Peptides against a protein of PDB entry 8OXM. Designs and how they scored, part 191

Target 1, 371 residues: chain A of PDB entry 8OXM
Amino acid sequence: FKAEFRLAGGVNLPKIIDCVGSDGKERRQLVKGRDDLRQDAVMQQVFQMCNTLLQRNTETRKRKLTICTYKVVPLSQRSGVLEWCTGTVPIGEFLVNNEDGAHKRYRPNDFSAFQCQKKMMEVQKKSFEEKYEVFMDVCQNFQPVFRYFCMEKFLDPAIWFEKRLAYTRSVATSSIVGYILGLGDRHVQNILINEQSAELVHIDLGVAFEQGKILPTPETVPFRLTRDIVDGMGITGVEGVFRRCCEKTMEVMRNSQETLLTIVEVLLYDPLFDWTMNPLKALYLQQRPEDETELHPTLNADDQECKRNLSDIDQSFNKVAERVLMRLQEKLKGVEEGTVLSVGGQVNLLIQQAIDPKNLSRLFPGWKAWV

## One batch from the design tools (peptide; made by RFdiffusion4, then SolubleMPNN)

Design b2_p20_2_s2 (from b2_p20_2, 10 letters changed)
Fold by OpenDDE base, seed 5:
Order: C-alpha cells, then sequence, then structure tokens
Structure b2_p20_2_s2 (fold): chain B 371 residues (1-371), chain A 20 residues (1-20)
C-alpha cells in the first residue's frame, strides 16, 4: 500500500489507495467504509451471468452488449476493497460537481446545480402538481450538456462516433438488465463513465428487486434515462441504436427466463444476502443535505430489534421473496400492468416511463432527475 | 455517412471553440 490516499467524490468519501501487488504491478483500489459490499459482490456475479447470456446470442454479441463489472472483496459487513475502475469518473462529477462542472462551463447563464436542487427541495413535501411545475421550470433553465463528454475526450471524429455508440450501447444494456433485476438508487454519483471506453459502470448496488419502490419517496422510473443521459447519445436520442439495443437485450433476458429465475431464487433465500429494505437504510438513502452534517455515527444500533417472533419475521420475508420472484417472472414474460407486451412494446413502455417528466418530478431531490 | 458525420463533428467542435 502507498502511504497516500485520494478521496473519491460522493457522500461516503471513499478512499482510493494505490496497492503494489506481489507481482510488482500497481493496482488502484477503492476502500469503502460503512457500506455492505456483499450486495455489490452478489450483483456483480449476476451481471457476469447476464454478460454470458448476451455473449451466447449472435445479435447481442455483434453489438458488443455488456454490462461493465468490477471485482469486490468484502472484508466485513461495513468494509471492503473494490478493484477501482481506473480511468472512470462519476457522471455527477463531470456534469455538476464543483465550479468546473460541464453545466457551468457550457451553460454559464443557466441555473446553477445548487439553485436547481434548492428549488426541488422547497417543493419536496408539496403536491405532485407543484413538483411537476417546478421541475419543468428547472428543466427549462438547466439544459443538457453531456454530449460534450465524448467531444472533450475524443478529438478524432471517427473515434468520437465509435465511443458515442459504445456509450449508447452501455446505457441500453445496463438499463434493461437493471430493470429486470429491479436496480434502484441510480443517482449521478452511483454511475461512473469510463474515460477510454465511454462505457458506464454502475456502483452501490444495494437497492435491488424494486426495493426502491418502498422508500419514503418511492422510485417512479425503471432506470435512469434523464436529459443528460439522452444527450450523450447524440441527435437520435432514445431512437435508433438505443431502442434496438434495449430490444435485443430484453429478447435475451426473456429467452433466458428459467436461468434468471433459478439464480435469483437462490440469491433471495441466501441468508448472507440482505436485499430487503430496512428503515435505517431507507433513512440513509434519502437523507437531506442538511442532515449530512449532524448525523454523527451515534445511530447506535441500539439492539431494539423489535423481537417480533422469529416465526413472524421469517413468514414476512418468505412472502416478500415470493412476490419478488412473481414480479421477475412477469417482467420476463413481458407482463406490464396486467397486459402481455411484445419485446418492442415492453421496451417502448419502459422508455416512456423513464423519460416522463411526471415520473421524474416525483423522485427524491437527491436523485437529481433534472440532470 | 462518415463524411457527413465528420463535417457535423467539425462544426460542433468549432461552435464549442467559439463558446470556450
Amino acid sequence: as target 1 above (371 residues)
Amino acid sequence: VEKELKEMYEKQLEELRKKL
């Protein structure tokens, strides 16, 4: 280990450490404290399986459809080492972090990221109608800039075009795989972009199996397809390459139903994999920026485990696991709102749900739905 | 298509250089 560490951006200030291996190679590692990295480790195994399914299919293999994976070594329930994705940046760091964010550089006369967040926090407890109106005002005065990521990193036009296609394919694959697994908490710090490949790396995989829908502010979108995410695809937006890559990914997932159900069933009943939403985790995920200063780690987990009889906890857990499996089976059959959809119909519905300003305006302000 | 994409990129890069 080198004696120096760098802070990565984000709420938990994870430490980037440089490690020299026994092979004499330097490897960057992220040391996360406070997070249960077992969830990330399990979800990386599921992503590797999804990648295996995508590589077996000729149409998804030709399109190089993959979800980016990283190695996770859990050290404890609250500590572990991630193989840090060298040459990645959080999309939030590029777009809205610090005075040098892309929105400030390319749109200096738009609202600041702070003004947008303040406006949405002021309406957080108001009606859905008031949230929608303020969200539309914020969106009008905060125009997307993520197209400039590829333009800054790739000066050759042929390389630029190839990398924009790699980005669009990565968004499509991760969106559909993430939807099937019910992946939540897709805020701008939990999505990294690789500066060499333009592919996305999803981190902090602790909200899965639609557990984001039972948060105090429920998640209302199937995946992150916000205006900046779409702007990075270029002039065609969600049409053409993105839609076709979503359809081909969904086709592989639906044709792999038995394999996906069997693996998710094993994971749901693994006593080492705590996927269920708990009140402390829900509070942590939806903390206000004002509460970040005062929550000293003196949430003593006072073991007020409400000793609900072990039998009532186990019966409640089994009923939640069964509902998760049933909903996964519905998704893999193309059942949406009681109707059986084609692959194209299902993908179209998911895109419309993800880009709907009414759904986006209802998200927790910390998710930054205007970015 | 590659030529049109190159011209579009060069135009966008030139518009970017005028804004920076």
Scores: peptide ipSAE 0.016, ipTM 0.483, DockQ to the pose 0.013
Fold by OpenDDE base, seed 1:
Structure b2_p20_2_s2 (fold): chain B 371 residues (1-371), chain A 20 residues (1-20)
Amino acid sequence: as target 1 above (371 residues)
Amino acid sequence: VEKELKEMYEKQLEELRKKL
């Protein structure tokens, strides 16, 4: 290891460490000290399989629809090495960095990221109506700027246009596959953008199979499609390229139902793959700044063997796994709210749900749905 | 290969924990 470490941006301040391998090659490593990287590793394998399905279909292959994957080496339940995606930046760092974020640079008279967060935290325990009103005020005074990412990085107009299309395709593919796998909303620090390809890399895949819906503040969107995410697509927003790429991705997923069900079934019943939401993980994902002061380090999880009969835990787990599989089967059949939809109808519903300010206003404020 | 990589990285992390 080099003695110097860099902090990557993000909620967990992952340490970027330069390591020299036994082969004499320098490798950048992201050290996450609290996350179960086994979930990330398993989800990368699922993404590789989805990529294989997308490459077999002529229409998705011609559109170059793929999810960017990274190497994960899980070391322990609390430690692992991520291959640092060299030449990527968290979208949250680009957008809302305290010093030089794009919102501050392009919209200096708008609310600061801190003012937006404060306003939304103040209404966190309030009605949905009050949350919606404050969210709309925040959105009016915090206008999207993510269009400037491609404009800053790609000065040639033809290259700029190509990279904006690559971004739009990447968002579409990751949104639909993320919906099928139940990844839910994604924190802005857990979405990286490649500065050369304009493609997205999703990291920290600790919420899967709709487990975000059972959080203390439940998820209300199928995937992250916030105003800045849409602004990066350019003037057409979700229309045209994005919608068509979502439809073609969904078509491949629905036509691969048997394969996807078999894979997810194996993963849900893998005793090494803890996909279930636990209270500590839920607290960690939705921790309030006020709650940081009351966490005395003396939660020694005493190994009080709550000898809850192993039989009742296993039966409860199996019932959750069965419900996840049933919901996955419904998604892959196009069953939404008890109705069978066409690919276009299903994709349209998901887009409308993801961009609805009423749904966005109900999200956990720490995940910054106004960005 | 994966096992050897894991052991190598565990050793490296333990050395890092001793230095931090």
Scores: peptide ipSAE 0.000, ipTM 0.262, DockQ to the pose 0.024
Fold by OpenDDE base, seed 4:
Structure b2_p20_2_s2 (fold): chain B 371 residues (1-371), chain A 20 residues (1-20)
Amino acid sequence: as target 1 above (371 residues)
Amino acid sequence: VEKELKEMYEKQLEELRKKL
């Protein structure tokens, strides 16, 4: 290990450590402290399986539809080594870094990221109408800039175009796979972009199977498709390449229903895979940035062992697992709001839900739905 | 194909469980 570490952005200040492997290769490793990397590891395996399904289908293979995966080596319940995606940056770091963020560089007269967050936090306990009005004011004064990522990194116009397509395909695949797995909205620090491929890497997979809907501020979007995420696709936005790639991904997922149900069933009943939302995890995920300093979630290992021995908890767990499986089956059948939709209809509904400023305005302000 | 994917998955889970 080199003595130098870099802090990756994000709540947990994960340490990027350069290590030399037994093969003599230097690898950057993200050492996450305090996170259960088991959940990330399990979700990476599910993503690999989804990728296998996508590679078997000719249409998705031709489009190179993949969800980017990373290697996770859990070292303990509270520490592990992520094979850091060398040459990735958090989208949040690129967009809203305090001094050099793309919003500040390209829109110096817009609201600061802090002003936007403050405005949305002030209305957090207000009506949906007040949240919507303030969200629209924030959005008007905080214009998207993520188009500039590809423009800064890829100076050749032909390369730029291909990388923007790679980004759009990556967003589409991760959005649909993420919806099927119930990953919900993804915090901007938990989405990395590869500076060479323009593909997204989703990290910190601690919310899955729609557990974001049972947070104190419930998730209202199927996946993150915020204005900057859309702006990175270029002038066509969600239309054309993105929509078609979502549809082709959804086709493969729906046609793989039995496989995906079987996989998720095994996961939901895996005693080593803690996918359930707990109050401490919920507090941690929706803690205010001002409160981030004090609450070390001492997930006391002791509180996890003592609670599993009651028959009523097993029955409650089983009912939640069954509900997750039922909802997954509905998604894979195209059942949305009690109606069976075509792939195109389902994808359209999901896109509309994800970009709806009414849904975005209701999200937890800490997740920066205006970015 | 589904059976092979299930078996591959169970094997990967079991390998993960052995590493945890």
Scores: peptide ipSAE 0.000, ipTM 0.325, DockQ to the pose 0.020
Fold by OpenDDE base, seed 3:
Structure b2_p20_2_s2 (fold): chain B 371 residues (1-371), chain A 20 residues (1-20)
Amino acid sequence: as target 1 above (371 residues)
Amino acid sequence: VEKELKEMYEKQLEELRKKL
């Protein structure tokens, strides 16, 4: 361990530690405090299994469809070491970082990221109609720019084209795998892009199994397919490569139903894997600016009141776990809203749900659905 | 606030437990 640490920006003040491995290689490591890195570690194992399934299929292997994984070493229930993905940047940092963000550079006359966020926060407690109107105004005055990421990083046209395809494939694979696993909290800081490969790295995997739907502001999209995410695909948008890669990923997932159900069942019943939403986690994910003042960490949550009859909690937990498994089975059968869909029909429905401005306008403002 | 959030969350879990 080097004696020097750097603070990464963020709410939890993660520490970047440069570690020399036993192999003599320097590895940058992120030490997160307060986050249960066991959730990330477990979800990385699931992603590795999904990658194994994708590599076995000829069509997904030829397309190099993979979800990017990172090493997680849990040190405690509240601390661990993440392998910091060197050469990655949060998509939010590239797009909306102060005056140097791509939106400000390429669209200097559009609304600032702050103006967009302010407008959406002002309507947070308003009707869905008022949220939709303000979201459409924000979207009109905040046009997508993420196409410029690959253009800035890859000056050779042939390399640029290859990297744009790698990006599009990465979005497709992570979107479908993320949907199957019910990944939530896909805000612009939880999605990193690799500056060399143009592949996405999803971090902060604590909202899984559709637990984002039980947040105070429910998640209304199956994955992040916002205007900038689509703009990074170039002129084809969601049509062509993206759609075909989603269909091929979904086909592999549906054909692997028994394996995926067995794995998820083991994880849902793992007493060390706290996948359930809780009020403190919900408050942390959807903090209102008004609520910041009263969270004195009274560390004296007496462990005594959580002794509600363990039997009734266990029975209630088992019922939630069974329902998560039933919903996973439905997804893997192509059951959407009580209707059995083909792979193409299911993927089409998910794309339409993810790009629908009515769904996007209902998201928590911190998710930044206009980016 | 924590008590109201806990009650709201328990109620949402119970409504989710009725819909699923």
Scores: peptide ipSAE 0.000, ipTM 0.298, DockQ to the pose 0.064

Design b2_p20_2_s3 (from b2_p20_2, 9 letters changed)
Fold by OpenDDE base, seed 1:
Structure b2_p20_2_s3 (fold): chain B 371 residues (1-371), chain A 20 residues (1-20)
Amino acid sequence: as target 1 above (371 residues)
Amino acid sequence: PEEELEKMWEKQLEELRKKL
């Protein structure tokens, strides 16, 4: 290990450690502390299975639909090493870095990322109407700039066009696979973009199976499809390539129902895979900057043996697992709000839900739905 | 090269586990 570490951007400030292997090669490793990287490892295996299904289908294979995977090695329940995705940057770092972020560079007269955050934090406990009005004011004064990522990185027009298509396909595949697995909204620091391929890499997969809906501020979108995410697709936005790639991905997922249900069932009942939302994890995911100061760990472990009978905990877990499987089966049948939809109808509903400013305005302000 | 990279990762992990 080199004595120097770099902070990767992100909620958890993971440390990038340069390791010299026994072969003399430098390897960047991302050391996440306090996170259960077993969730990331398990989700990467599920993504590899989804990629196998996508490669078997001629229509998804021709479109090069894949979800980018990375190597995760869990060291312990609270530590692990990620293979650093060399040549990637967090979308949040590119967009809203305080010094040189694309919003500041291209839109210097817009609100700062801090002003947007402050305005949305002030209304966090207010009505949905007041949240929507402030979110629309923020959006009007914070215009999307993510189109400039491909324009800065790819100067040749033919290469630029190809990379913009690769980006759009990557967003489509990850959005639909993420919806099926119930990953929900993704923090902008937990989405990396490859500077060479323009493909997305999703990291920090600790919220799965719609557990984001039971957070103190529930998720209201099926996946992250914010204004900057859409701006990166270029002038057509969610229409054309994105929509068609979502439909073809959803078609493969629905046609693979039995396989996906069997895989998820095994994972839900794996005693080593803690996918359930706990209060500490919920607090951590939706911490306010103001709340960081008052969490003195006066968790006196009063060993109140709440002998909650092991039987009642197990019955409650089984009921949650059954509900997750039932909802997964509904998604894979195209059942939305009690109605059976076609692939095109289901994908259309999901896109409309994801881009609706009413849904976006209700998200946790810490996740920056205006970016 | 992928299997060698995996074995190198496992070995680095065993060394990290011995230091923890």
Scores: peptide ipSAE 0.000, ipTM 0.291, DockQ to the pose 0.022
Fold by OpenDDE base, seed 4:
Structure b2_p20_2_s3 (fold): chain B 371 residues (1-371), chain A 20 residues (1-20)
Amino acid sequence: as target 1 above (371 residues)
Amino acid sequence: PEEELEKMWEKQLEELRKKL
C-alpha cells in the first residue's frame, strides 16, 4: 500500500489507495470504510449474469450492450476494497465540482449547483406544483452540458462519435438492467464514467428492488435519465440509438424471465444480503447537508439481533420478498400500471417517466435531478 | 456461520452460473 490516499468525492469519503499486486502491477483500490460492500458485491454478480444473457443474444452482442462491472472484496460489514475503476470520474464531479465543473465552465451565467440545490431544498416540503415550478426555473437557469465530456476527451471526430455511441449504449443497458433490478434513481456521485471507453460504471448499489420507493421522499423515476444524462447522447437525445438499445436490452430481459426470477429469488432470501430498506439507511440516503455534522451512523449491530427472533418479522420479510418477486415478474411480462405492454411500449413508458419534469421535480433534492 | 453462509452463497452462484 502506498502511504498516499485520495478521497473520492461523496458523503462516505472513500479512500483511493494505490496497491501493488503480487504481479508487480499497481492497482488503485477504493476503500469504503462505512458501507456494507456486500450489496455492491452481490449486485456486481447479478450484473455479470445480465451481461452473460446479453452476450448470448446476437442483437445485444452485436451492439456490445453490457453493464460495466467492478470487483468488490468485502472485508467486513463496514469495510471493503473495491477494485477502483482506474480512469473513471464521477459524472457529478465532472458536471458540478465547485471549482472547475462543466456547468461553471460552459455556463458561467447559469445558477451555481449550490443555488439550484438551495432552491429545491426550500420547496422540499411544499406542494408538487410548487416543486415543479421551482424545478422548471432551476432547469431553465441550469442548462445541460454533459455533451462536452466526450468533446473534451475525444478530439478526433470519428472517435468522438464512436465514444458517444458507447456512452449511449451504456446508459441504455444500465437503465434497463437497473429498472429490472429496481435500482431507481442513481445519485450523480454513484455514476462513474470511464474517460477512455465513455461507458458508465454504477457504484454504491445500496438501493435495489424498488426500495427507493419507500424512502421518506420516494423515487418517482425508473432510472436516472436527467437532462445531463440525455445531453451526453448528443442531438438525438433519447431517440434512435438509446431507445433501440433499451428495447433490445428489455427484449433479452423479458425473454430471460425464468432465469432472472430464479436469480432474484435466491438473492432476496440470502441472509447475507440485506436489501431491505431500514430507517437508518433511509435517513443516511436522504440526509440534508445541514444534518451531516451529528449523525455518526452508528449502525449499532444490536438492531440486527433483535429483529431475528420474532415470527412476525419473518412473515413481514417474506411478504416484502413476495411483492418484490411479483413486481419483477410484472416488469418481465411488460405489465405496467395493470396493462400489458409490448417491449417498445414498455420502454417508451419508462423513458417518458424518467424524463418527465413532474417526476424529476418530486425526487429528493440531494440527488440533484436537475443535473 | 458467516463462512458457511458465504460458501453456500458461492455454491448457489456457481450452480446458477452453470445453469446459465
Scores: peptide ipSAE 0.000, ipTM 0.360, DockQ to the pose 0.021; fails the geometry check
Fold by OpenDDE base, seed 5:
Structure b2_p20_2_s3 (fold): chain B 371 residues (1-371), chain A 20 residues (1-20)
Amino acid sequence: as target 1 above (371 residues)
Amino acid sequence: PEEELEKMWEKQLEELRKKL
């Protein structure tokens, strides 16, 4: 290990360290503290399995549909080493977090990121109607700019077009795989973009199996398909390439039902994989400072493990695991709201749910649904 | 399709240069 470290930004101030391997090669690593990296490690294995299924199918293989993966080495429940995604940036850093964020550069007369956040925080405890009205005002005065990512990074027109297609395919694959696995907490710091491939890397995979729906402010969207995410696809938006890639990914997932159910069942009953939402985790997720600059002291919640009786914990756990498996089976059958949908019908419903400003306005403000 | 892509890109580069 080199004696020097860099801060990667974000709430937990993860440290980027350079390591020299036994092969004499330098490798950049991310050291995270305070997070249970076992969840990330398990979810990377599930993503590798999904990639294997996608690679076996001719239509998804031809489209190079993959979810980006990285190596995780958990050291403890609160520490580990991640393979740093070299040449990636958080989408939030590019868009809003720095003084030179793309919204400020390309839309200097729009609301600042801080003004948008403040307006949505002021209505956080208000009615859904008041949240919707303020969200629409914010959206009108904060226009998308994420198209400029590929334009800044790729000056050759043919390369630019190829990278915009790679981005659109990456969003489609990660959105459908993420929906099947019930991934939550998809805020702008938990999604990285590769500056060379234009593919997305999803990090901090601690909210899975729809556990985002039981947060104090429940998650109301199946995946992140916000206005900037759509703007990065170019003029066709969610139509054409994105929709077709979602449909082909969903077709592979539905045709792999038995394999997916068997693997998720093993993971849900693994005593080393704590996927359940607990009150301290829920509090931590929805008390996060919305800006990189506000180091709110993460309450050292002293581990007052509320030792509920072991028997009542086990019965409650088994009933939650059974409900997760049943809901996963429904998704893989195309059952939405008690109706069996075609692949195209299911994908269409998910896209409409993800882009609905009524659903987006109800999210926790720190999710930044206007970005 | 390549020439239309180049023209679309040149137009987008000009819009980008006006904003930078």
Scores: peptide ipSAE 0.000, ipTM 0.322, DockQ to the pose 0.013
Fold by OpenDDE base, seed 3:
Parts: sequence; C-alpha cells; structure tokens
Structure b2_p20_2_s3 (fold): chain B 371 residues (1-371), chain A 20 residues (1-20)
Amino acid sequence: as target 1 above (371 residues)
Amino acid sequence: PEEELEKMWEKQLEELRKKL
C-alpha cells in the first residue's frame, strides 16, 4: 500500500488507495466506508456463474458475451476493498462532467446537465403528464453524444468498429443478466466503461431482486437503455447486434432456470446477505433536499420499536423471498404481465419498456433518464 | 495483500459452495 490516499467524491467519502500487487503492477483500490460490500461480492459471484453459463453455450461464447466482474473483498459489514477497475471511467463522468463532458463539448448549445436536472427536479412531485412533457423538452434540448466515446478512444476504423461491437455486446449481456436478477439503481455513476475494452462494469449492486420497484419513486425500466447508451451502439441502435445479443443471453438464462433458481434461493435465505429494501437505504438512494431536515430525530429512536416479533419479521421475510423466487421463475419462463412470451417477444417487450419516454420520465431525477 | 485478497475471496466462494 502507498502511504498516500485520495478521497473520491461522494457522500460516503470513499478512499482511493494505490496498491502495488505481487506482480509489481500498481492497482487502484476503492475503500468504501459505509456500504455493505458483501452485496457487491455476492452479486459478483452470481455474475461469474452467469458468465460460466454463457461460456458453455456456443452462440454466446462465439459472441464473447460476458458481464464484467471485479474483485470485492469485504473487510467488515460496513467496509471493504473494491478493485477499482484501472482504466475505467463512469459513463456519467465522460458524458456530463461540468468542465469537459462530452455533451458540453459536442453540443454546446444544448441544455447543460445542471439545467436538465433542475427542470426534472422542479416537476418531481407533479403529475406523470407534466413529468413527461418536461422530459420530452429536456430530451429535445439534450441530444445524445456517447457515440463519440469510441471515436475519441479508438482512432483506427477497424479497432473502432470492434470496440463498438464489444460495447454493444456488453450492454446487451449486462442488461439481460441485470433484468433476470432484478438489478436496480443503474444511474450513470454506477456504470463504468473500460477505456481499453469498451465494456461496461456495473458497480454498486445493492438494489437487486426488483427492490427498486418499492422505492418511494419506483423504478419503471428493466435496465438502462437511455439515449446515450443507445447512441454508443452507433447507427444501428438497438436493432441488430444489441437485440440478437439480448436474445442469445436470454435464451441461455431461460435454459439455465433450475441452476439460477437454486443459486438465488441460497442467496435470498443467506442471513448475511441483506438484499431487502429498508427505509434508510431508500432515503439514501432517493434523498430529497427537503428530507435532510427530518432525519435528525429518527436516528435516536430507541432500539425498542425494532423489536417487531422476530417471528413476524421472519414470516414477512420468507413471504418476500418466496415472491422474489416466483417472479424470477416467471422471468425465466418468459412470463410477462401474465402472458408467456418467446425469447424474441420477451426481449422486445423489455427493450420497448426500457426506451419508453413515459417510463423514463417517471424515474427519480437522480437516475438522469435523459442521459 | 493481493494474494491474501484472492485467498479471502476463494475462501468465501468455498464457504458459499459448502452451503450449496
């Protein structure tokens, strides 16, 4: 370990430490001080298993369909070391950095990222109709630019083409695997892009098993497929490579139903894996500027009311776990809204749900659905 | 630390494999 540490920006003040590996390579490590990194560790194991399933299938193996994984070492219930993926950047940092973001560089006459966020925050408590109108105005005045990521990083046309394909495959694999696992909180800071591979790395895996749907502002999309995410695929958008890679990933997941159910069942009943949404976590994820003032008295609420009968908590927990397993089984059967769909029909429905501006306009403004 | 981190990760994987 180097004696020097840097603070990463953010509420939890994560520490970036530079470590020299046994191989003599410098690796940047992120030490989170408040997040339960066990959730990330558990989800990385599930992703490794999904990758094993994808490597066994000839069609997904030929396409190199993988979800990127990183090493997570929990040091305690509240601290751990994330392998900070050297050569990755948050997609939000590339797109909407205040100084040199791609939107500002390529679209200087569009709304600023701050103006977009402000407009969507002003309508946060308004009707769905008003949210939709303002979201459409924001989208009209904030045009996608993520195509320029690969163009800036890969100057050779043949390399550029291969990297754009790698990106599109990574989005497809992570979107379908993420949907099956019910992965939420896919904001632009929780998705990193590798500057060398153009593959996505999903971080902060604490919202899983559709627990994003029980947030104060429910998640309304199955995965992040916003306009910039689509723009990074180039001129074909979601049609062609992306759709085919989603279908092939979904086919492998559906054909692996028993294995995936068994894995998720063990995880749901692991007493060390707190996957359930709690009020404090919900407040942390969807903090409103108005809610900061009311948090002071409830931190001193006596340990007495959390004595809900352990038996009633266990029964309520078991019912939620059973419901999660039932919904996972439905997804793996292609059951959507009570209808059994083919792989192509299910993937089409998920793509349409993810790109629908009515669904996107209803998301929490912090998710930045216009990016 | 990297080999210890790998061993901790492998041990945690092996504990999960023993529960499966």
Scores: peptide ipSAE 0.000, ipTM 0.332, DockQ to the pose 0.024

